# Ledger of designs, part 102: peptides against a protein of PDB entry 6TME

Target 1, 324 residues: chain A of PDB entry 6TME
Amino acid sequence: NRLKRAYIALQAWKKAFYSDPFNTAANWVGPDVCSYKGVFCAPALDDPSVLVVAGIDLNHADIAGYLPPELGLLTDVALFHVNSNRFCGVIPKSLSKLTLMYEFDVSNNRFVGPFPTVALSWPSLKFLDIRYNDFEGKLPPEIFDKDLDAIFLNNNRFESTIPETIGKSTASVVTFAHNKFSGCIPKTIGQMKNLNEIVFIGNNLSGCLPNEIGSLNNVTVFDASSNGFVGSLPSTLSGLANVEQMDFSYNKFTGFVTDNICKLPKLSNFTFSYNFFNGEAQSCVPGSSQEKQFDDTSNCLQNRPNQKSAKECLPVVSRPVDCS
Target 2, 324 residues: chain A of PDB entry 6TME as posed
Amino acid sequence: NRLKRAYIALQAWKKAFYSDPFNTAANWVGPDVCSYKGVFCAPALDDPSVLVVAGIDLNHADIFGYLPPELGLLTDVALFHVNSNRFCGVIPKSLSKLTLMYEFDVSNNRFVGPFPTVALSWPSLKFLDIRYNDFEGKLPPEIFDKDLDAIFLNNNRFESTIPETIGKSTASVVTFAHNKFSGCIPKTIGQMKNLNEIVFIGNNLSGCLPNEIGSLNNVTVFDASSNGFVGSLPSTLSGLANVEQMDFSYNKFTGFVTDNICKLPKLSNFTFSYNFFNGEAQSCVPGSSQEKQFDDTSNCLQNRPNQKSAKECLPVVSRPVDCS

## One batch from the design tools (peptide; made by RFdiffusion4, then SolubleMPNN)

Design b2_p14_8_s1 (from b2_p14_8, 5 letters changed)
Fold by OpenDDE base, seed 3:
Structure b2_p14_8_s1 (fold): chain B 324 residues (1-324), chain A 14 residues (1-14)
Amino acid sequence: as target 1 above (324 residues)
Amino acid sequence: SSLPELVYSPFPSP
């Protein structure tokens, strides 16, 4: 009986709660699991006459606890939303039995350990949100072989390079922000056909921006701020026909910020502050447009306010990194 | 800039 397995799983999970401040699991009593708060039943896909647990929503419950291995008995769950809790430990490998998993949100918790590779075992996964946790180590390259609509990795402890497989991703939204990623952005990034939003904020990324970024014609948000990027901005960024928000602030960029970038047709905000740019086109000057916001603060620009001293600029500007 | 957001329903699609 599928509901009997669900009952075992949910009772094991209730037992794994250390704190339930909103008494969310107070009604988790008895065999009628479909009446449980945050448990949603639906007809089974294989047999419409059978009722199964198809979804869990415990978002914003502030529950402290862990995910017990018995959750692997929830074999009919397609939606697992448990964000904004205090769940700790690791994602159980037993969740590999949840072969219908479609949306997995464990964001804003206290999960630790390596990337939850069990998520890669789900053939139908479309949404993966693991942001705001303590996941660590390398990002498995296989994540980008998944047909995901969104990949939220931000605010974790992920390290190493971004996998070259990123170019295979079909995701419209990808967040790397606030991790420990290092190395260059892969040139394969330009192959991300469905990409609308990508953020690299607050990593240890370095090197030159790949020219292939300019192939991201559908990108509306591109944020590479708070990294160690060097060299000039790629001239190919003129290809970002739909970019609205662009941030390169808090890097080590040099060279000239061109008209071709600042005149992008959909650009509403372009922040390039806290770099070593030694020139900008008139179209890049803050206040030059009513439709576009620019920030050129703390560069090496002549005749602009709030710039770096010559002492700070000269050592960097005199040794430009050639990205060619 | 703000982090991208995407909202999904906790209910299975029919």
Scores: peptide ipSAE 0.024, ipTM 0.679, DockQ to the pose 0.572
Fold by OpenDDE base, seed 5:
Structure b2_p14_8_s1 (fold): chain B 324 residues (1-324), chain A 14 residues (1-14)
Amino acid sequence: as target 1 above (324 residues)
Amino acid sequence: SSLPELVYSPFPSP
């Protein structure tokens, strides 16, 4: 019965292909769905004597098409990896029936519409990759109430603020990069106790960085580049004991880049270029360390190469934003 | 056949 439902689903999906350049679905013929390329079967969790479709891997197949509602018949699927295709349309609400969904990767496709709220219906979801699509609108706050290990949202059309619920996230990796997120980073960010990597690159984020970033003791990558952040770097960034990669470039930061930041014990790369910093500690100077790379380009630093003109600096540096 | 593995990367695999 389960494999018959899977057959119906997979045949409906094959019919929803507009192009299959690598003939990936060429062998998708007949009832033996477990022989289908990119279809993986396993014993059912509730009945080990029953073989079920447990996974789909169509990564890099360049398939053009859509996801038909009949995919909701794949009720035993825990892994759904279809990245690097040309699937279009929306994620079917019928996928709510895939209650075992653990890893959902639809990245690098042509999906459109709002955030796929069906992902919130999966109780066991650990990995969500929806990056490199055309998803739009608001990020639902409930995404961070999920016990996710990774959340990839980058390269979409998401708008509005980052939800304050971010502090509830157990994710080690979160990407917001290359969206249209606006407003401030929530102060609750400091509660992300498992966070290793967070990327905000290329949004419309603004305001001061919250001091609570300094509570991210496990963060190894912190990239806030290409935004509209203002004010000084929080002194609490000295608490980032494990940060290796830190990027604040292409913002509107002002003030002094301190020794306490540049001497962070694990810091390998610190980019603070294309801001309005008016001073830096000697430890922040590019070439001051063999173990650390710094970029201070295009700031308001005295006696440094490749700095902004006094004409560009003076209007900003003379009117620093107070973040206190 | 083995199930696919999780890949943690900010970029799609090439």
Scores: peptide ipSAE 0.027, ipTM 0.707, DockQ to the pose 0.068; fails the geometry check
Fold by OpenDDE base, seed 4:
Structure b2_p14_8_s1 (fold): chain B 324 residues (1-324), chain A 14 residues (1-14)
Amino acid sequence: as target 1 above (324 residues)
Amino acid sequence: SSLPELVYSPFPSP
């Protein structure tokens, strides 16, 4: 009986709660698991006459606890939303039995350990949100071989390089922000055909931006701020026909910010502050457009306010990195 | 009940 297995799982989970400040699990009593707060039942996909636990929503419950291995008995769960809690420990490998998993949101918790490789075992996964946790180590390359729509990795402890497999991703949104990713952005990034939003904020990324970024025709948000990027902005960025928000601030970029970038047709905000740019086109000057906002603060620009000193600029500007 | 709408933001859902 599927509901009997669900009962065992949910009762094991209730026992794994250290604190339930909103008494969310107060009604988690007896065999009628479909009446449990945050538990959603539906007809099974393989047998519509059988009622199964299809979803969990415990978002914003502030529950402290851990995920017990008995959660692997919830084999019919397609939606698992437990964000904004205080769950700790690791994601149980027993969740590999949840073969219908479609949306997995464990964001804003206290999960630790390596990337939850159990997510790679879910054939139908479309939404993965693991942001605002303490996940660490390398991102597995196989994550981008998944047919995901959204991948939220931000605000974790991930390290190493971004996998070259990123170009295989079908995701519209990918966040890497506020991790410890290092190395270059892979050239394969230009193959992300469905990409709308990508965020690299606050990593240890370095090197030149790949020219292939200019192939991201559907990108509306591109944020590479707060990294160690060097060299000039790729001229191919003129290909970002749909970019609205672009941020390159807090890097080590040099060279000239061109008209071809600042005149992008949908560009609403372009921040390139806190770099070492030594020139900008008139179209890049803050206040040059009513439709576009620019920030050129703290560069090496002549005749602009709030620029770096010649003493700070000279060592960097005199040693431009050739990205060719 | 319906599950909450997906929020495409680098910040937690409000």
Scores: peptide ipSAE 0.024, ipTM 0.693, DockQ to the pose 0.061
Fold by OpenDDE base, seed 2:
Structure b2_p14_8_s1 (fold): chain B 324 residues (1-324), chain A 14 residues (1-14)
Amino acid sequence: as target 1 above (324 residues)
Amino acid sequence: SSLPELVYSPFPSP
């Protein structure tokens, strides 16, 4: 019986709670699991006469505990939303049995260990949110071979390079922000056909920006702030016909910020502060447009306020990185 | 349920 397996799983999970401040699992008593708070039943896809546990929603329950291996008995679950809790430990490998998994949200918890590779085993997964945890190590290249609509990785402990497989991603939103990613952005980034928003904020990324970024015709948000990027901005950025928000602040960029970038047709905000730019076009000057906001603070610009000293600028500007 | 609207947020998903 499918509901009997669900009962075993849910009772094992209730036993794995250390704290339930809102008494969310207070009614988790008896065999009627479909009456449990945060448990949602539906007719099974293979037999509409059979009722199964199809979803879990424990969002914002502040529950402290762990995910026991018995959760692998919830084989009919397609929706698993447990964000904003205090769950700790690792994602159980037994969740590989949840072959209908469609939306997996474990964001804002205390999960640790490597990337939860069990997520790669789910053939129908469309939404993956693992942000605001303590996941560490390398990002598996295979994450971008998945047909995901969104990939939220921000605010973790991921290290190493961004996989070259990123160009295979069909995701509209990808967040790398606030990790420990290093190396260059892969040139394959220009192959991301459905990309609307990509965020690299607050990593250890370096090197030159790849020219292939200019092929991202659908991108509305591109944030590469708070990294170690060097060289000039690619001239191919003039191809970003739909970019609205662009941030290159807190890097080591040099050279001239061109009219072709600052005159992008959908550009609303362009922040290039805290770099080593030595010139800008008049169209890039803050206050030059009513429709566009610019920030040129703390560069090596002549006749602009709040710039770096000649002592800070000269060692960097006199040795420009060639990105050719 | 349906997928949420895919807009970048630095906050946890709702």
Scores: peptide ipSAE 0.022, ipTM 0.705, DockQ to the pose 0.069

Design b2_p14_8_s2 (from b2_p14_8, 6 letters changed)
Fold by OpenDDE base, seed 5:
Structure b2_p14_8_s2 (fold): chain B 324 residues (1-324), chain A 14 residues (1-14)
Amino acid sequence: as target 1 above (324 residues)
Amino acid sequence: STLPELVYSPFPSP
């Protein structure tokens, strides 16, 4: 029965292919779905005597098509990896029947519409990769109430603010990069106890950085580059004991880059270029350390190369944003 | 699959 449902689903999907340049679905013929390329079977969790379709891996198949509603018949699928295809349309609501979904990777496709709220219906979801699509609108706050290990949202069309529920996330990796997120980073960010990597690159984020970032003791990568952030760097950033890569470039930051930030014990790369910083500690100067790379390019620093003109600096530096 | 222990690039793996 389960494999017959899987057969119906997979044959409906094959019919939904517009192009299969590598002939990935060429062997998708007949009832033996477990022999299908990119289809993985395993014993069912509820009945080990029954073979079920447990995974799909069509990564890098360059398949053009859509996801038909019949995919909701793949009720035993825990792994759904269709990265780097040309699938279009929306994620079917019928996938709510895939209650075992653990890893969902639809990245690097042509999916459109709002955030795929069907992903919120999966109780066991640990990995969500929807990056490099055309998903749009608001990020649902409930995404961070899920016990996810990784959340990849980058390179989409998401708009509005980052939900305050971010502080509830147990994820080690979260990417917001290359969207249209706006507003401030929520102060609740400091509650992300498992966070290792967070990327905000290339959004419309603004305001001051919250002091609570300094509570991210396990963060190794913090990239806030290419936004509209203002004010000084929080002094609490000295608490980032494990940060290795930190990027604040291409913002509107002002003030002094402190010794306490540049002497962070694990810091290997710190980019603060293309801002309006008017001073830096000697420990922040590029070439001051053999173990650390710094970039201070295009700031308002005295006696440093490649700085902004006094004409560019004066209007901003003379009117620093107070973040207090 | 195992989540990579490596730093996740925001870019798709080639």
Scores: peptide ipSAE 0.020, ipTM 0.674, DockQ to the pose 0.067
Fold by OpenDDE base, seed 3:
Structure b2_p14_8_s2 (fold): chain B 324 residues (1-324), chain A 14 residues (1-14)
Amino acid sequence: as target 1 above (324 residues)
Amino acid sequence: STLPELVYSPFPSP
């Protein structure tokens, strides 16, 4: 009986709670699991006459605890939303039995360990949110072989390079922000055919920006701020026909910020502050447009306010990185 | 659920 398995799983989970401040699991008593707060039942996909647990929503419950292996008995769960709790430990490998998993949100918790590779086992997964945790180590390349609509990885402890497989991703939104990613952005990034938003904020990324970024015709948000990027901005960025928000601030970029970038047709905000740019086109000057906002603060620009000293600029500007 | 076409917040999902 599927509901009997669900009962075993949910009772094991209730036992794994250390704190339930809102008494969310107070009604988790007895065999009627479909009456449990945050448990949602539906007719089974394989047999509409059978009622199954299809979803869990414990968002914002502030529950402290862990995910017990018995959760692998919830074999009919397609939606698992447990964000904004205090769940700790690792994502159980027993969740590989949840073959209907469609949306998995464990964001804003205290999960640790490597990337939850069990998520890669779910054939129908479309939404993965693991942000605001303590996941660590390498991002598995196989994450980008998944047909995900969104990939939220931000605010974790992920290290190493971004996998070259990123170009295979069908995701519209990908966040890498606030991790420990290093190395260059892969040239394969230009192959992300559905990409609308990509965020690299606050990593250890370095090298030149790949020219292939200019192939991201659907991108509306591109944020590469707070990294170690060097060289000039790629001239191919003129191809970003739909970019609205662009941030390159807090890097080590050099060279000239061109008209072709600042005149992008959908550009609303372009921040390139806290770099070593030694020139900008008139179209890039803050206040030059009513439709576009620019920030050129703390560069090596002549006759602009709030720029770096010649002492700070000269060592960097005199040794430009050739990205060719 | 359906993903919005709007800019996704870098903050935890609602």
Scores: peptide ipSAE 0.019, ipTM 0.671, DockQ to the pose 0.073
Fold by OpenDDE base, seed 4:
Structure b2_p14_8_s2 (fold): chain B 324 residues (1-324), chain A 14 residues (1-14)
Amino acid sequence: as target 1 above (324 residues)
Amino acid sequence: STLPELVYSPFPSP
């Protein structure tokens, strides 16, 4: 009986709660698991006459505890939303039995350990949110071989390079922000055909931006701020026909910010502050457009306010990195 | 009950 297995799982989970400040699991009593707060039942996909636990929603419950291995008995769960809790420990490998997993949101918790490779075992996974945790180590390259729509990795402890497999991703949204990723952005990034939003904020990324970024025709948000990027902005960025928000601030970029970038047709906000740019086109000047916002603060620009000193600029500007 | 709407943001859902 599927509901009997679900009962065992949910009772094991209730027992794994250290604190339930909103008494969310207060009604988690007896065999009628479909009446449990945050438990959603539906007809099984293989037998519509059988009721199964299809979803969990414990978002914003502030529950402290861990995920017990008995959760692997919830074999019919397609939606697992437990964000904004205080769950700790690791994601159980027993969740590999949840072969219908479609949306997995464990964001804003206290999970630790390596990337939860159990997520790679779910053939139908479309949404992965593991942001705002303490996940660490390398990102497995296989994550981008998955047919995901969204991948939220931000605010973790991930390190090493971004896998070259990123170009295989079908995701519209990918966040890397506030990790410890290092190395270059892979040239394969230009192959991300469905990409709308990508965020690299606050990593240890370095090197030149790949020219292939200009192939991201559907991108609306591109944020590479707070990294160690060097060289000039790729001229191919003129290909970003749909970019609305672009941020390159807090890097080590040099060279000239061109009209071709600042005149992008959908560009609403372009921040390139806190770099070493030594020139900008008139179209890039803050206040030059009513429709576009620019920030050129703390560069090496002549005749602009709030720029770096010549003493700070000269050592960097005189040694431009050739990205060709 | 309906599951919450997905929010595509680098920040937690409010």
Scores: peptide ipSAE 0.036, ipTM 0.733, DockQ to the pose 0.060; fails the geometry check
Fold by OpenDDE base, seed 2:
Structure b2_p14_8_s2 (fold): chain B 324 residues (1-324), chain A 14 residues (1-14)
Amino acid sequence: as target 1 above (324 residues)
Amino acid sequence: STLPELVYSPFPSP
């Protein structure tokens, strides 16, 4: 019975292929779905005597097509890896029937529409990769209520603010990069107890950095580059005891870059170029350390090379944003 | 589970 439902689903999917350059589905013939290329069977969790389709792996198959609603018949699938294809359309709501879903990777495709809210219906989901698509609109706040280990959202069309629920996330890695997110980073960010890496690159984020960033004791990578952030760097950044990579480049930051930031014990790279900083401590100067790399290019620093003109600096530096 | 290493990459999942 289960394998018959899987056969119906897989034949419907094969029919939904527009192009299969590597003939990946060439052997998708007959009732023996466990012999199909990229289809993996295992004993069912509820009955070890019953063989079920437990996984799909079609990574790097360059398949053009769409996901038909009949994929909702694959009710035993826990692993769905279809990255680096040319699948288009939306993620079917019928996938809500895949209650065992653990790893869902649809990255590097041509999916469109809003955030695939069907992913929020999976109670056991640990890995969600939807990067390199054309997903758009608001990020649902409920994504951060999930017990996800990683959240890959980068290279999409997401808009609006980052939800305040971010502080509830147990993820070690979160990527927002290359979207259209706007507004401030929520103060609740400091509650992300397991966070190792967070990337905000290339959005429309603005305002002051929240002081609560300094509570991220486990963070090794913090990248806020290519946004519209303003004001001074929070003094609480001295609390980032494990940060190795820090990037604030291509923003509108002002003020003084302090010793307490540049002397962070594990700091390897600190990029603060393309801002309006008007001073830096000697410990922040590029070449001041053999163990740390700094970039201070294109700021408002005195006696440093490659700085902005007085004409560019004066209008911004003379009107510092107070973040208090 | 075949969960990959949880390190940030700007590239698609392997």
Scores: peptide ipSAE 0.023, ipTM 0.713, DockQ to the pose 0.070

